# Designs tried in a protein design run: peptides against a protein of PDB entry 6B4J. Part 33

Target 1, 315 residues: chain A of PDB entry 6B4J
Amino acid sequence: DITMQWYQQLQDASMQCVLTFEGLTNSKDSQAKKIKMDLQKAATIPVSQISTIAGSKLKEIFDKIHSLLSGKPVQSGGRSVSVTLNPQGLDFVQYKLAEKFVKQGEEEVASHHEAAFPIAVVASGIWELHPRVGDLILAHLHKKCPYSVPFYPTFKEGMALEDYQRMLGYQVKDSKVEQQDNFLKRMSGMIRLYAAIIQLRWPYGNRQEIHPHGLNHGWRWLAQILNMEPLSDVTATLLFDFLEVCGNALMKQYQVQFWKMLILIKEDYFPRIEAITSSGQMGSFIRLKQFLEKCLQHKDIPVPKGFLTSSFWRS

## One batch from the design tools (peptide; aimed at target 1 W219 A223 L226 E267)

Design b1_p17_7_s2 (made by RFdiffusion4, then SolubleMPNN; from b1_p17_7, 7 letters changed)
Fold by OpenDDE base, seed 2:
Formats: sequence, C-alpha cells, structure tokens
Structure b1_p17_7_s2 (fold): chain B 315 residues (1-315), chain A 17 residues (1-17)
Amino acid sequence: as target 1 above (315 residues)
Amino acid sequence: MLEELKKQIEERYEKLK
C-alpha cells in the first residue's frame, strides 16, 4: 500500500529526528538545558501569536520563524536565541515548530475554525523554504489524526485497548478515554488546518514555484476516503470539514472533474455513510447532506469563512 | 498518481449514469 508506505516513511523520519537531538533533550548540563528551553520558546511562541488581526503582524511572525530556521539570531523572551547555540539546535527547532503548527490545528482551529487560514499560510510559506519542517508537520499530523492520511488504524492481537484508542487519535489519561465530541473537535481542527495548507501560498514568496504539498494531495485525500468504508460519525464530520475549507479551491482547480467527484460523493458514497449513522449521530450527517445538496443545487462551493483577502494583507 | 486517481473517480462516476 503506497499510502501506508508514505505514512511509515514520515513516521520513521520523525523518529530519527527525535533521536538526532536526543543529546540536547536529555542533557543534564545547565547551559544545554537553558538553550533547549530558549529554542523551544523561540520556535513555538511565534506560532501561538498567529492571528487574524493584521497581515503585517503575520509577516513579522513569518520573518521571525524563517530567521530562526536560517540560523540567524532572533529575540525571544528578552534574549538573543539561535539554532547555532547547539549542534542539534536546528533539528530540535524544526521538530518543535512542526509540532506546534499541528497543535494549533488541534487546539486553536478546533475552537475557532477561521484561525486555520492564517496558521496555514504561515505553515505553507515555511514549508516552501524549509521542506523538512513540512515533512515533520505531516508526521505529527498523521500520528495525531490518522484520518488525515487517511487510514483507519486496526486493532492488533495482544494490543491494549488504551493503545488502540491512542492510535485512533483519542487522548487517554488515567485510564479515561476522551469524550467523542472532544475527539471529533480536535480531529476537525487538524483536518481543517490541513485543508487550508494545501491550498494557500505565502504571498511574499516566489509564486512561480510549485506548492510543496498542494491541491493534488486534496484530490488524493478525497479519492482515498471514497475508497474506504466510512466510519460512523467520523467520516461525515471530517468530509464536511475538508470540503468546507478546500472545496472552493478544488472546484476552481479541477472544475468538471471536481463536480463529478461531488456527485459521486452524494449519490454513491453518502448512502454508505447513512447506513452506518445512528440516530444519535445525525447532526454530522445532516450537516454534510445539506452542504452537498446546496453546493450541487447552486453549482458553487462558497469561499470559506475566514479566507484571507487582499484587505487582510494591506492591514 | 493524480491522473490515475482522476480516472478512478471518473470511472465510478460513469457507472452512476
């Protein structure tokens, strides 16, 4: 399976990255510990500052992240911080930065869907300049949300139930599994972030370059989903999230082919979702239904709320 | 890969007609 091979390659690369900077993370030296903390803050704080307020502020954040990844000193917490302070500094920062982008999907986008776009455009721009960060974003995303690959983890003989639940993306703390609504909320945030990343380009970059992980991956994702048996509640929820965020972009890019796919979803795949939807899960099902019907009726997919406009970049 | 995926979707769509 090509998809699973790709998944495993990204996970292996991520694990190798962790091993590479293990010296920094496990050091008992006071100076190394200080450097680690400074680098962690320098990598993650700018991402947390991403907002929908002003394009100029977003540019400043982007420049700061790019400077850090380029080996230049940046100001963080009143200190000058550079990845050159430790041989494993760059690997560590790339890993933590990628992790933070995914966490923002899991947390911020989950709570505020519109936040997907400013986060995604920064992530896309950084990915273009730093491909390793992009691979690590995918690795983190795939691990937390296997549905972003997509694949459905299977229970293996001898596996603990808690481990299986974690593989499915659930948080398990003190032998208590996360509630379904919270789980779906987090998954939705990550899918929405991904759907935004694949369509957005940093406007101050070289637009002539090919998107490092573009809309072709959106098509791949949809095609793969349609080749899989639906999961109760999960498939309806995430399919809606994905289409709401990147459906307009896919429509513009693939035109007639996109509409053929949308009809296929409505006429062939949707009944399969219905067949596994319980009365208690009708919310996500109805939402997807209404979205598909409206789009097909109007022959249009609306631009998603929160999409960055020219006015945003002039602010 | 993309062209193959497009073809698969198209083939499935045509079966609906």
Scores: peptide ipSAE 0.268, ipTM 0.881, DockQ to the pose 0.864
OpenDDE base, seeds 1, 3, 4, 5: peptide ipSAE 0.243, 0.231, 0.230, 0.066; ipTM 0.873, 0.869, 0.866, 0.777

Design b1_p17_7_s3 (made by RFdiffusion4, then SolubleMPNN; from b1_p17_7, 7 letters changed)
Fold by OpenDDE base, seed 3:
Structure b1_p17_7_s3 (fold): chain B 315 residues (1-315), chain A 17 residues (1-17)
Amino acid sequence: as target 1 above (315 residues)
Amino acid sequence: DIEELQKKIEERYKKLE
């Protein structure tokens, strides 16, 4: 189908990107190794420095990333680093940067949900200026979290169980599969980051242009999820995560249509989730239930905690 | 299908308009 085709195209592009900079990554040359490490640090460290502390700091980080991607020298680890140091430098940096954004979803946002917004606004802004980074973000995101597409990977004949588990997004180390709670935590972080990206625009860019991957993709995601059979624990968890982060934005954008969708979720889809929810999975179920009920009762969906305000940008 | 879902929403919850 179209969704799977899109998924595959992004994965192919990502794989092609890796092949493009293989010379840099596989080089045994000391200088090439140094350049690789410098570029990797230059691409990833600024992302790790993203915080909710001050808008001015966020701007500095954005400017640094943008400068790097623009072929300008940046200071990293006390060294001047530029993608021009190697012919494959730009491709490598774009890939690593995109990977790092997704990793921040997987790790930082997973642990601190409010971190989604500053990370997402930088990612969105960079995506506007560097579309390839955006595609690579999606590729990394989709690979780690197929539910962000969304699709549910299927077990194929002859497939190893571990490979299937990895396709589902589980980490498998030393033949041990990741615990469900940790898995869901990581998936939640990535979905929350995605939900933040699709609604945020970098305030210092040309916001008159269409968002490169905007709320229409959020609407699509919801529609696709609702057209799929619910997955035990996963659907309830991620649907809540998504709605908590971007529900307010979707409400503002789609208005009555959003509420119709929310009612459909509550009345038609939620019972299907309930039917597959075990007693041990009641946490996610109850959380989603309470969220839906409160939103419908109050005819409002709250602005998510951590949403960036004007005061943030003045700091 | 997104369009089909949208149609279903519109038909079922017309009262919300």
Scores: peptide ipSAE 0.288, ipTM 0.857, DockQ to the pose 0.243
OpenDDE base, seeds 1, 2, 4, 5: peptide ipSAE 0.139, 0.148, 0.251, 0.167; ipTM 0.801, 0.796, 0.838, 0.774; seed 2 fails the geometry check

Design b1_p17_7_s4 (made by RFdiffusion4, then SolubleMPNN; from b1_p17_7, 5 letters changed)
Fold by OpenDDE base, seed 3:
Structure b1_p17_7_s4 (fold): chain B 315 residues (1-315), chain A 17 residues (1-17)
Amino acid sequence: as target 1 above (315 residues)
Amino acid sequence: DLEELQEKIEERYKKLE
């Protein structure tokens, strides 16, 4: 189908990117190794420095990333680093940067949900200026979290169980599969980051242009999820995560249509989730239930905690 | 299908308009 085709195209592009900079990554030359490490640090460290502390710091980080991607020298680890140091430097940096954004979803946002917004606004802004980074973000995101596409990977004949588990997004180390709670935590972080990206625009860019991957993709995601059979624990968890983060934005954008969707979720889809929810999975179920009920009762969906305010940008 | 879903939503919950 179209969704799977899109998924595959992004994965192919990502794989092609890796092949493009293979010379840099596989080089045994000491100078090339040094350049690789410097570029990797230059691409990833600024992302790790993203915080909710001050808008001015966020701007500095953005400017640094943008400068790097623009072929300008940046200071990293006390060294001047530029993608021009190697012919494959730009491709490598774009890939590693995109990977790092997704990793921040997987790790930082997973642990601190409010961190989604500053990370997402930088990612969105960079995506506007560097579309390839955006595509690579999607590729990394989709690979780690197929539910962000969304699709549920299927077991194929002859497939190893571990490979299937990895396709589902589980980490498998030493033949031990990741615990469900940790898995869901990581998936939640990535979905929350995605939900933040699709609604945020970098305030210092040309916001008159269409968002490169905006709320229409959020609407699509919801529609696609609702057209799928619910997956035990996963659907309830991620649907809540998504709605908590971008529900307010979707409400503002789609208005009555959003509420119709929310009612459909509550009345038609939620019972299907309930039917597959075990007693041990009631946490996610109850959380989604309470969220839906409160939103419908109050005819409002709250602005998510951590949403960036004007005061943040003045700091 | 997105269109089918949208149609279903609109038909079923048109009272919300």
Scores: peptide ipSAE 0.160, ipTM 0.823, DockQ to the pose 0.240
OpenDDE base, seeds 1, 2, 4, 5: peptide ipSAE 0.057, 0.077, 0.041, 0.044; ipTM 0.740, 0.763, 0.674, 0.677

Design b1_p17_8 (made by RFdiffusion4)
Pose (drawn by RFdiffusion4):
Structure b1_p17_8 (pose): chain A 315 residues (1-315), chain P 17 residues (1-17)
Amino acid sequence: as target 1 above (315 residues)
Amino acid sequence: FEEEVEEDVEEFEERLE
């Protein structure tokens, strides 16, 4: 409940932000749409540019967003734009910027697991300078993936199925329901991004402040889901690509206590899945063992493939 | 938070026993 109460605090806090700018979106005038157009444009593109080429140019995207959020003018396609045009624009750009980070994790990181880090460092940096943006990220991240909270949505009695699948985060339309394959990845890329944000810190600016969403939330996440019965395919998958991304940082921080958590899922939580998962979905549970059978004996969890090296920063 | 980690570890050791 401590978590579910905190879960609601962010959700209804985001709905307050959905209404604070109410009128900027619900506007049909020509100029009214031009403004709504240029802001969302110049605020959600720099996030899409986040590449793995170099941290040198990765700073441009960070600065371009810091200037845009802090109110300074920002060069956009054509003429420069700024938030000072409208008082509702700031509380609007922070909304659309937050959704983009999770959206970049939704599409890109789900397919390309390595792009989770160059995106997370910009997000973990912008979270410091502007905490309001972070709560909005925790807002969107949580609804689109309630498994990141982590809380498994229970079945409410007397309700149709298509109503329930939407609560699980499946993308569904009038008649189309998102397949399970093209769904499972959308959740992987989300929590792989979440698993990266908590362990990374923006290097530049020399800040003595602390990580806004510390690595502590990584421990609670593993603990909060390992104490409850696992879902068939979702848990064994998400439980793997979270440890592959943040298992190295947790091993260093919580040295022995983290190992105890691992030799638990090896002998106490693995059986909790072998029966729950049918023979047609053991694919996820198998990768989870192949991941640990090594890590347990190697006494090491490999650094996540795609970690930003020193070469990436200087270069 | 450090007390939570200690309590989680104690619960995990009890399960392994």

Design b1_p17_8_s1 (made by RFdiffusion4, then SolubleMPNN; from b1_p17_8, 6 letters changed)
Fold by OpenDDE base, seed 2:
Structure b1_p17_8_s1 (fold): chain B 315 residues (1-315), chain A 17 residues (1-17)
Amino acid sequence: as target 1 above (315 residues)
Amino acid sequence: FEKEVEEEVKKWEERLK
């Protein structure tokens, strides 16, 4: 399977990255520990500062992240920090930055869906300039949310139940598995972030270049989801999340083909989702149904709430 | 990649006829 090969290649690259900066992460040297902490803060704090408030602030955050990745000194925690302070500093920062973007999907976007767009436009712009960060974003995303690939992890013989639950994307702490609602909320946030990344370009970059991971990957994702057996609650939830965020962009890009796909979802795929949906899980199914019916009736998919406008970039 | 997507779309189009 080409998709699974791609998944594994990204995971291998991510693991190799971790091994590359192991000297920095495992150092007992006081100076190395200080550098590690400073670099970690410099990589992650700017991402946490991303908000829907003003385009000017978003540009400042982008410039700071790009400067850090470019080997320039940046101010963090009242100190000058540079990836050049350690030979493994760049690899470490790229990994931690990518991890933080995915974490913002998992936490911030999960709670505030509109936050997907400012985070995604920064991530897309950084990915364009720093492809390795993009690959690491995918690796982190795929590991936390296998449904973003998409694939459904299978239980392997001899596997511990907790390890299987973690492979499915559940958090397991103190032998307690995460509640289903919290799990779906986190998965939704990550899918929404991904759906935003694939359609957004940083407005101050070279827009003549092809998007490093554009809408064609969104179309692939939909095609693969529709060719898979639906998973109870998960498929209906994430399909809705994806289409709500990037459906308008896909409609504009693929036009008639997009509408054929929506009709296929309604007429062929919905009965398959319904057949596996319990009475207690009808909420996600009904939400998807209503969305598709509305879109087909109006022959339009609305621009998602929180989509960045020209007024945002002038603020 | 693009060819694979096109093949999947063709399969859908055949199902919708």
Scores: peptide ipSAE 0.043, ipTM 0.702, DockQ to the pose 0.554
OpenDDE base, seeds 1, 3, 4, 5: peptide ipSAE 0.034, 0.024, 0.028, 0.029; ipTM 0.670, 0.674, 0.657, 0.622; seed 4 fails the geometry check

Design b1_p17_8_s2 (made by RFdiffusion4, then SolubleMPNN; from b1_p17_8, 6 letters changed)
Fold by OpenDDE base, seed 3:
Structure b1_p17_8_s2 (fold): chain B 315 residues (1-315), chain A 17 residues (1-17)
Amino acid sequence: as target 1 above (315 residues)
Amino acid sequence: FDEEVEEQVKKWEERLK
């Protein structure tokens, strides 16, 4: 399967990246530990500062991240920090930055859906300039949310139940699996972030180039989801999340094909989702149903709440 | 069914332009 090969290649690249900077991460040297912590903060703090407040602030954050990745010194925690402080510094920063973007999907976007857009536009812009960061974003995203690939992990003979649960994207702590609502919330955040990334371009970059991971991947994702058997609660939840965030962009890009897909979801895929939906899971199904019915009735997909407007970039 | 769907989709596309 080409999708699984792609997944594995990204995971392998991510693992190789970790091995590359293992010397930095495992060092017992006090100076190396200091450098590691400084680099980690420099990579992650700017991402945590991303907000919907002002486009000018977002630009400052972007410029800081880009400067760091470009080998320039940046101010972090009152200190000058550069990836050149250690030969493994760049790989480490790229990995930690990518991890942090996905973590913001998992945490911030999960709680505040509108946060997807400012995070995504920075991630997209950084990906355009630093492709390796993009690959690492995908690797982190795919590992935490296999549904972003998409694939449904299968239980293999001899596998521990906890390992299978982790493969499904569940957090397992002290032999306790997370609650379904928390799981879905995290998955939703990551899917929403992904759906935002694939449609957004950094406005101050070279927009003449093709998006490094654009809407074609959104179309692929939808096609793959529709070709899969629905998973209880998960499919309805994430399909809604994806369409709410990027449905308008997909509609504009794919036009007739998009509407054919939407009709296919309503007429063919809904019964399949319904057949596996329990009474306790009806909320996600109803939400998707109402969204699709409204979109088909109005013949429009609304621009998602939190979408960055021209006024945002002038602030 | 496919033809009806295509007609509906076409009508929707025209309205969205």
Scores: peptide ipSAE 0.027, ipTM 0.594, DockQ to the pose 0.057
OpenDDE base, seeds 1, 2, 4, 5: peptide ipSAE 0.024, 0.026, 0.024, 0.024; ipTM 0.681, 0.675, 0.680, 0.672

Design b1_p17_8_s3 (made by RFdiffusion4, then SolubleMPNN; from b1_p17_8, 7 letters changed)
Fold by OpenDDE base, seed 4:
Structure b1_p17_8_s3 (fold): chain B 315 residues (1-315), chain A 17 residues (1-17)
Amino acid sequence: as target 1 above (315 residues)
Amino acid sequence: FDEEIKEEVEKWEKRLE
């Protein structure tokens, strides 16, 4: 399976990255610990500062992240910080930056769906200039949300139940699995962030170049989802999240092919989702149904709330 | 990997016809 090979390759690259900077992370030296903390803050704080307020502020954040990844000194916490302070500094920063982007999907976008767009446009622009960060974003995303690949993890003989739950994307703390609503909320945030990344280009980059992970991956994702049996509650939730965020972009790109796919979802895939939906899970199903019916009736998919306009970039 | 994606999409599209 080509999809599973791609998944495994990204996970292997991520694991290799962790091994590469192990000396920095495991060091007991006080200076190394200080450098690690400074680099971690320099990588993660700018991402947490991303907001929907102004395009100028977003550009400043982008420039700071790019400068850091380029080996230039940046100001963080009142200190000058550079990846050159340690031989493993660049690998560590790339990993932590990618992890933080996915975490913003998991936390910020999960709670505020409109936050997907400013986070995604920065992530896309950084990915264009730093492909390794993009691969690490995918690795973190796929590990936390296997439905972003997409695949459904299977229970293997001899596997602990908690490990299986973690593979499915659940958080397990003190032998307690998270509640289904919290799980779906986190998965939704990550899918929405992904759906935003694949359609957005940094406006100050070389837009003549091909998107490093563009809308073709959105089309692939839909194709893979539709080729799989639906998973209870999960498929209806994430399919809605994906289409709400990138459906308009897919419609513009694929036109008639997109509408054929949408009709297929309504006519052929919906009955399969309904068949596995319990009375307590009808909320996600009904939401998807209403969205698709509205889109088909109006022959349009609305631009998602929070989509960045030209006025945003002039602010 | 982009070519592989294209092939998967084409296979899917053929099944929808």
Scores: peptide ipSAE 0.038, ipTM 0.717, DockQ to the pose 0.228
OpenDDE base, seeds 1, 2, 3, 5: peptide ipSAE 0.033, 0.036, 0.026, 0.024; ipTM 0.709, 0.717, 0.636, 0.622; seed 5 fails the geometry check

Design b1_p17_8_s4 (made by RFdiffusion4, then SolubleMPNN; from b1_p17_8, 7 letters changed)
Fold by OpenDDE base, seed 5:
Structure b1_p17_8_s4 (fold): chain B 315 residues (1-315), chain A 17 residues (1-17)
Amino acid sequence: as target 1 above (315 residues)
Amino acid sequence: FDEEVQKVVEEWEKRLK
């Protein structure tokens, strides 16, 4: 399976990255520990500062992240920090930065859907300049949300139930599995972030270049989802999330082919979702139904709430 | 992988025609 090979390749690259900076992470030396902490803060704090407030602030954050990844010193916590402070510094920063982007999908976007766009445009712009960060974003995303690949993890003989639950993307703490609503909320945030990344380009970069992970990957994602049996509650939720965020962009890109796909979803795939939907899961099902019906009726998919306008970039 | 993605897209486009 090509999709599973891609998944595994990204996971292997991520694991190799972790091994590369293991010397930095496992060091007992006080200076190495200090460098690690400084680099971690320098990589993650700017991402946490991303907001919908002003385009100028977003540019400052982008420039800071790019400077750090370029080996330039940046100010973090009142100190000058550079990836050159340690031989494993760049690999560590790339990994932690990518991890933080996905975490913002999992936490911030999950709670505030409109936050997907400013986070995604920075992530896309950084990915364009630093492809390794993009691969690591995918690796982190796929590990936390296998539905972003997409695939459904299978229970293997001899596997612990908790390990299977974690593979499905559930958080398990103290032998307690995460509640379904919280799980779906986190998965929704990550899918929405992904759907935003694939359609957005950093406006101050070279827009003539091909998007490093563009809408064609969105089309692939939809194709793969439609070729899979629906999963109860999950498929209806994430399909809605994906289409709400990137449906307008896909419509513009694929035109008649997009509408044929949407009809296929409504007529062929949606009944399969219905067949596995219990009365307690009707909420996600109804939202998807209403969205599809409205879009087909109006022959339009609305621009998602929070989409960055020209006025945002002038602020 | 990008080439493979493009093939998948093309196959779907053919299916939807």
Scores: peptide ipSAE 0.041, ipTM 0.744, DockQ to the pose 0.173
OpenDDE base, seeds 1, 2, 3, 4: peptide ipSAE 0.026, 0.026, 0.025, 0.025; ipTM 0.691, 0.675, 0.667, 0.651

## One batch from the design tools (peptide; aimed at target 1 L226 V256 L264)

Design b1_p18_1 (made by RFdiffusion4)
Pose (drawn by RFdiffusion4):
Structure b1_p18_1 (pose): chain A 315 residues (1-315), chain P 18 residues (1-18)
Amino acid sequence: as target 1 above (315 residues)
Amino acid sequence: SAPLDEENQELFEQVLDS
C-alpha cells in the first residue's frame, strides 16, 4: 500500500497537470494550434535524436532541452521558438517531454536494447535539473507499464475481458487487440529504460547533488516482485531484462545482499514459475536460467551490452 | 557491502519468508 499510495500520488498529480494547461490543447484557433504545434515539435524531437554515436553531440540535445525548459529561446525548424510565448506552455512541454522519454523506451529500446543508456542519461540528467519533469516521467511510465511500479493489476469481478486487457497495458482499439509478442517487447523496452535511468548519472556540469531516482528503487523493484506470485510470461521476461541492464550496478552496490536475492530465485522462485507457466510459454523462463546459471558460477553479472564507455564520452 | 535501509530490509525478509 505504501507503493500503491505513492503510485496514486503521481497519477492524480499528473492529472492535475493535464488540467493546468487545459485550454492550450482544447483550442481550435489558427494561432492556437500553431503554438501547440511548435512547442510539441521543438520539445519531442531532440529526444528522438538521441543516438549512440558520441556523448559529444549528446550534450547538444541535453542543452537544447535545458534551454527550452528553462525558458530560453531554442532554434527550431524555420524560426526560433520559446516557452515564453504562453504561460501554459511550460506546464505543457513538461508533459509532452515526459511522455516522449517513455515513448522512446516504448518503441526504440524494445527493439534496440543498447539505446536505453544514451536516452537514460539525458533523462537522468534532466530529472536532476527539473524534478517536476521526473514525476511526470514516473507518471506515464507507471500507467503504460504497471509492471514497473511494480504491481500486477488484479481482475475486478463482473467486468468484460477487453476492459481488463487495457488495464494490463495492452494497446487495444475497437476490434483489434495487441498481440502478446508485440506487447511483451513494449514492456521490456520500458523497464530496460527504467533499469538504465536508476544507475546512470549525467557526467557534465559537475553537480554535487544526488541522483533523483536512486539505485535504491532498483532493489525494491526486485524485492517487491520476488515476494509475490509470478505471472507466467510477463515476470520471467521482465525479471531477466531488468537484471541484464542493472544487475551489474546492483552487484557492486549491494554486494552480498544482492547475491542472496539471486540464489533465492534460483532455488525458491524458479519453481514458482515452472508450474505456473505452461509448456507453450517456457521461452522466457529458460532465458532467465541461462542468464543466472552463468552469473551465479561466474560470480559476476556482465555489464550491460551498450554501456556508455569513456570513449563514447570524450569522443 | 553497503547496508540495507529499513524498508529494504523488511522487503528482503518478506522474500526470505516466502

Design b1_p18_1_s1 (made by RFdiffusion4, then SolubleMPNN; from b1_p18_1, 6 letters changed)
Fold by OpenDDE base, seed 5:
Structure b1_p18_1_s1 (fold): chain B 315 residues (1-315), chain A 18 residues (1-18)
Amino acid sequence: as target 1 above (315 residues)
Amino acid sequence: SLPLTPEQQELFNQVLES
């Protein structure tokens, strides 16, 4: 399976990255610990500062992240920080930066769906300039949300239930599995972030170049989902999230082909979702139903709330 | 970019032909 091979390759690359900077992360040396913390803060704080407030601030954040990844010194916590402070500094920063983007998906976007767009446009722009960060974003995303690949992890004989739950994307702490609503909320955030990344280009980059991970991956994702049996509550939730965020972009890109796909979803795939939907899961089902019906009736997919406009970039 | 699987391509073709 080519999809699973791709998944595994990204996970292997991520694992190799971790091994590369293990000396930095496991060092008992006081100076090395200080460098590690400084680099970690320099990589993650700017991402946490991403907001919907002003395009100028977003540009400043982007420039800071790019400068850090380019080996230039940046100010962080009142100190000058550079990836050159340690031989493993760049790998560490790339990994932590990618991890933080995905964390913003599962936390910030999960709670505030509109936050997907400013985070995604920065991630896309950084990915364009630093492909390894993009691969690591995918690796982190795929590990936390296998539905972003998409695939459904399988229980293997001899596997601990908790490990299987973690593979499915659940958080398990003190032998307590995460509540389903919280799980779906985090998965939704990550899918929404992904759906935003694949459609957005950093406006100050070379837009003549091909998107490093563009809408063709959105089409692939839909095709893969439709070729899979629906999973109770999960499929209805995430399919809605995906279409709400990138459906307009897919419509513009694929036009008639997109509408044929949407009809196929409504007529052929949606009944399969219905068949596995319990009375307690009707919320996600009804939301997807209403979305599909509205879009087909109006022959339009609305621009998602929070989509970045020209006025945002002038602010 | 990840190429479409045969199943994905078949689905895509079905959509195009419908």
Scores: peptide ipSAE 0.023, ipTM 0.647, DockQ to the pose 0.176
OpenDDE base, seeds 1, 2, 3, 4: peptide ipSAE 0.020, 0.020, 0.023, 0.019; ipTM 0.615, 0.649, 0.606, 0.622; seed 3 fails the geometry check

Design b1_p18_1_s2 (made by RFdiffusion4, then SolubleMPNN; from b1_p18_1, 7 letters changed)
Fold by OpenDDE base, seed 5:
Structure b1_p18_1_s2 (fold): chain B 315 residues (1-315), chain A 18 residues (1-18)
Amino acid sequence: as target 1 above (315 residues)
Amino acid sequence: SLPLTPEQQELFDQVLKA
């Protein structure tokens, strides 16, 4: 399976990255620990500062992240920080930055769906300039949300239930599995972030270049989902999240082909979702139904709430 | 060409003919 090979390759690359900076992360030296903390803050704080407030602020954040990844010194916590402070500094920063982008998906976007767009446009722009960060974003995303690949992890004989639950994307702490609503909320946030990344380009970059992970991957994702049996509540939830965020962009890009896909979803795939939907899961099902019916009736998919406009970039 | 599998293309053709 080509999809599973791609998944595994990204996981292997991510794991190899962790091994390369293990010396920095495991050092007992006080100076190395300080450098690690400074680099971690420099990588993650700017991402946490991403907001929908002003395009100018977003540009400052982007420039700071790019400068850090380019080996330039940046101000963080009142100190000058550079990846050159340690031989493993760049690998560590790339990994932590990618991890933080995905974390903003599962936390910030999960709670505030509109936050997907400013986070995604920065992530896309950084990915364009730093492809390794993009691969690491995918690796983190795929590990936390296998539905972003998409695939459904299978229970293997001899596997602990908790390990299987973690593979499915659940958080398990003190032998307590995450509640289904919280799980779906986090998965939704990550899918929405992904759906935003694949359609957005940093406006100050070279737009003539091909998107490093563009809408063709969105089409692939839909095709893969439709080739899979639906999973109870999960498929209806995430399919809605994906289409709400990137459906307009897919419609514009693929036109008649996209409408054929949407009809296929409504007429063929949606009944399969219905067949596995329990009475307690009707909320996600009805939401998807209403979305599909509205889009088909109006022959349009609305621009998602929070989409960045020209006025945002002038602020 | 749609980046669809042959099976998906067949499904499209079926749905669009109905």
Scores: peptide ipSAE 0.028, ipTM 0.679, DockQ to the pose 0.205
OpenDDE base, seeds 1, 2, 3, 4: peptide ipSAE 0.023, 0.022, 0.024, 0.025; ipTM 0.646, 0.670, 0.670, 0.664

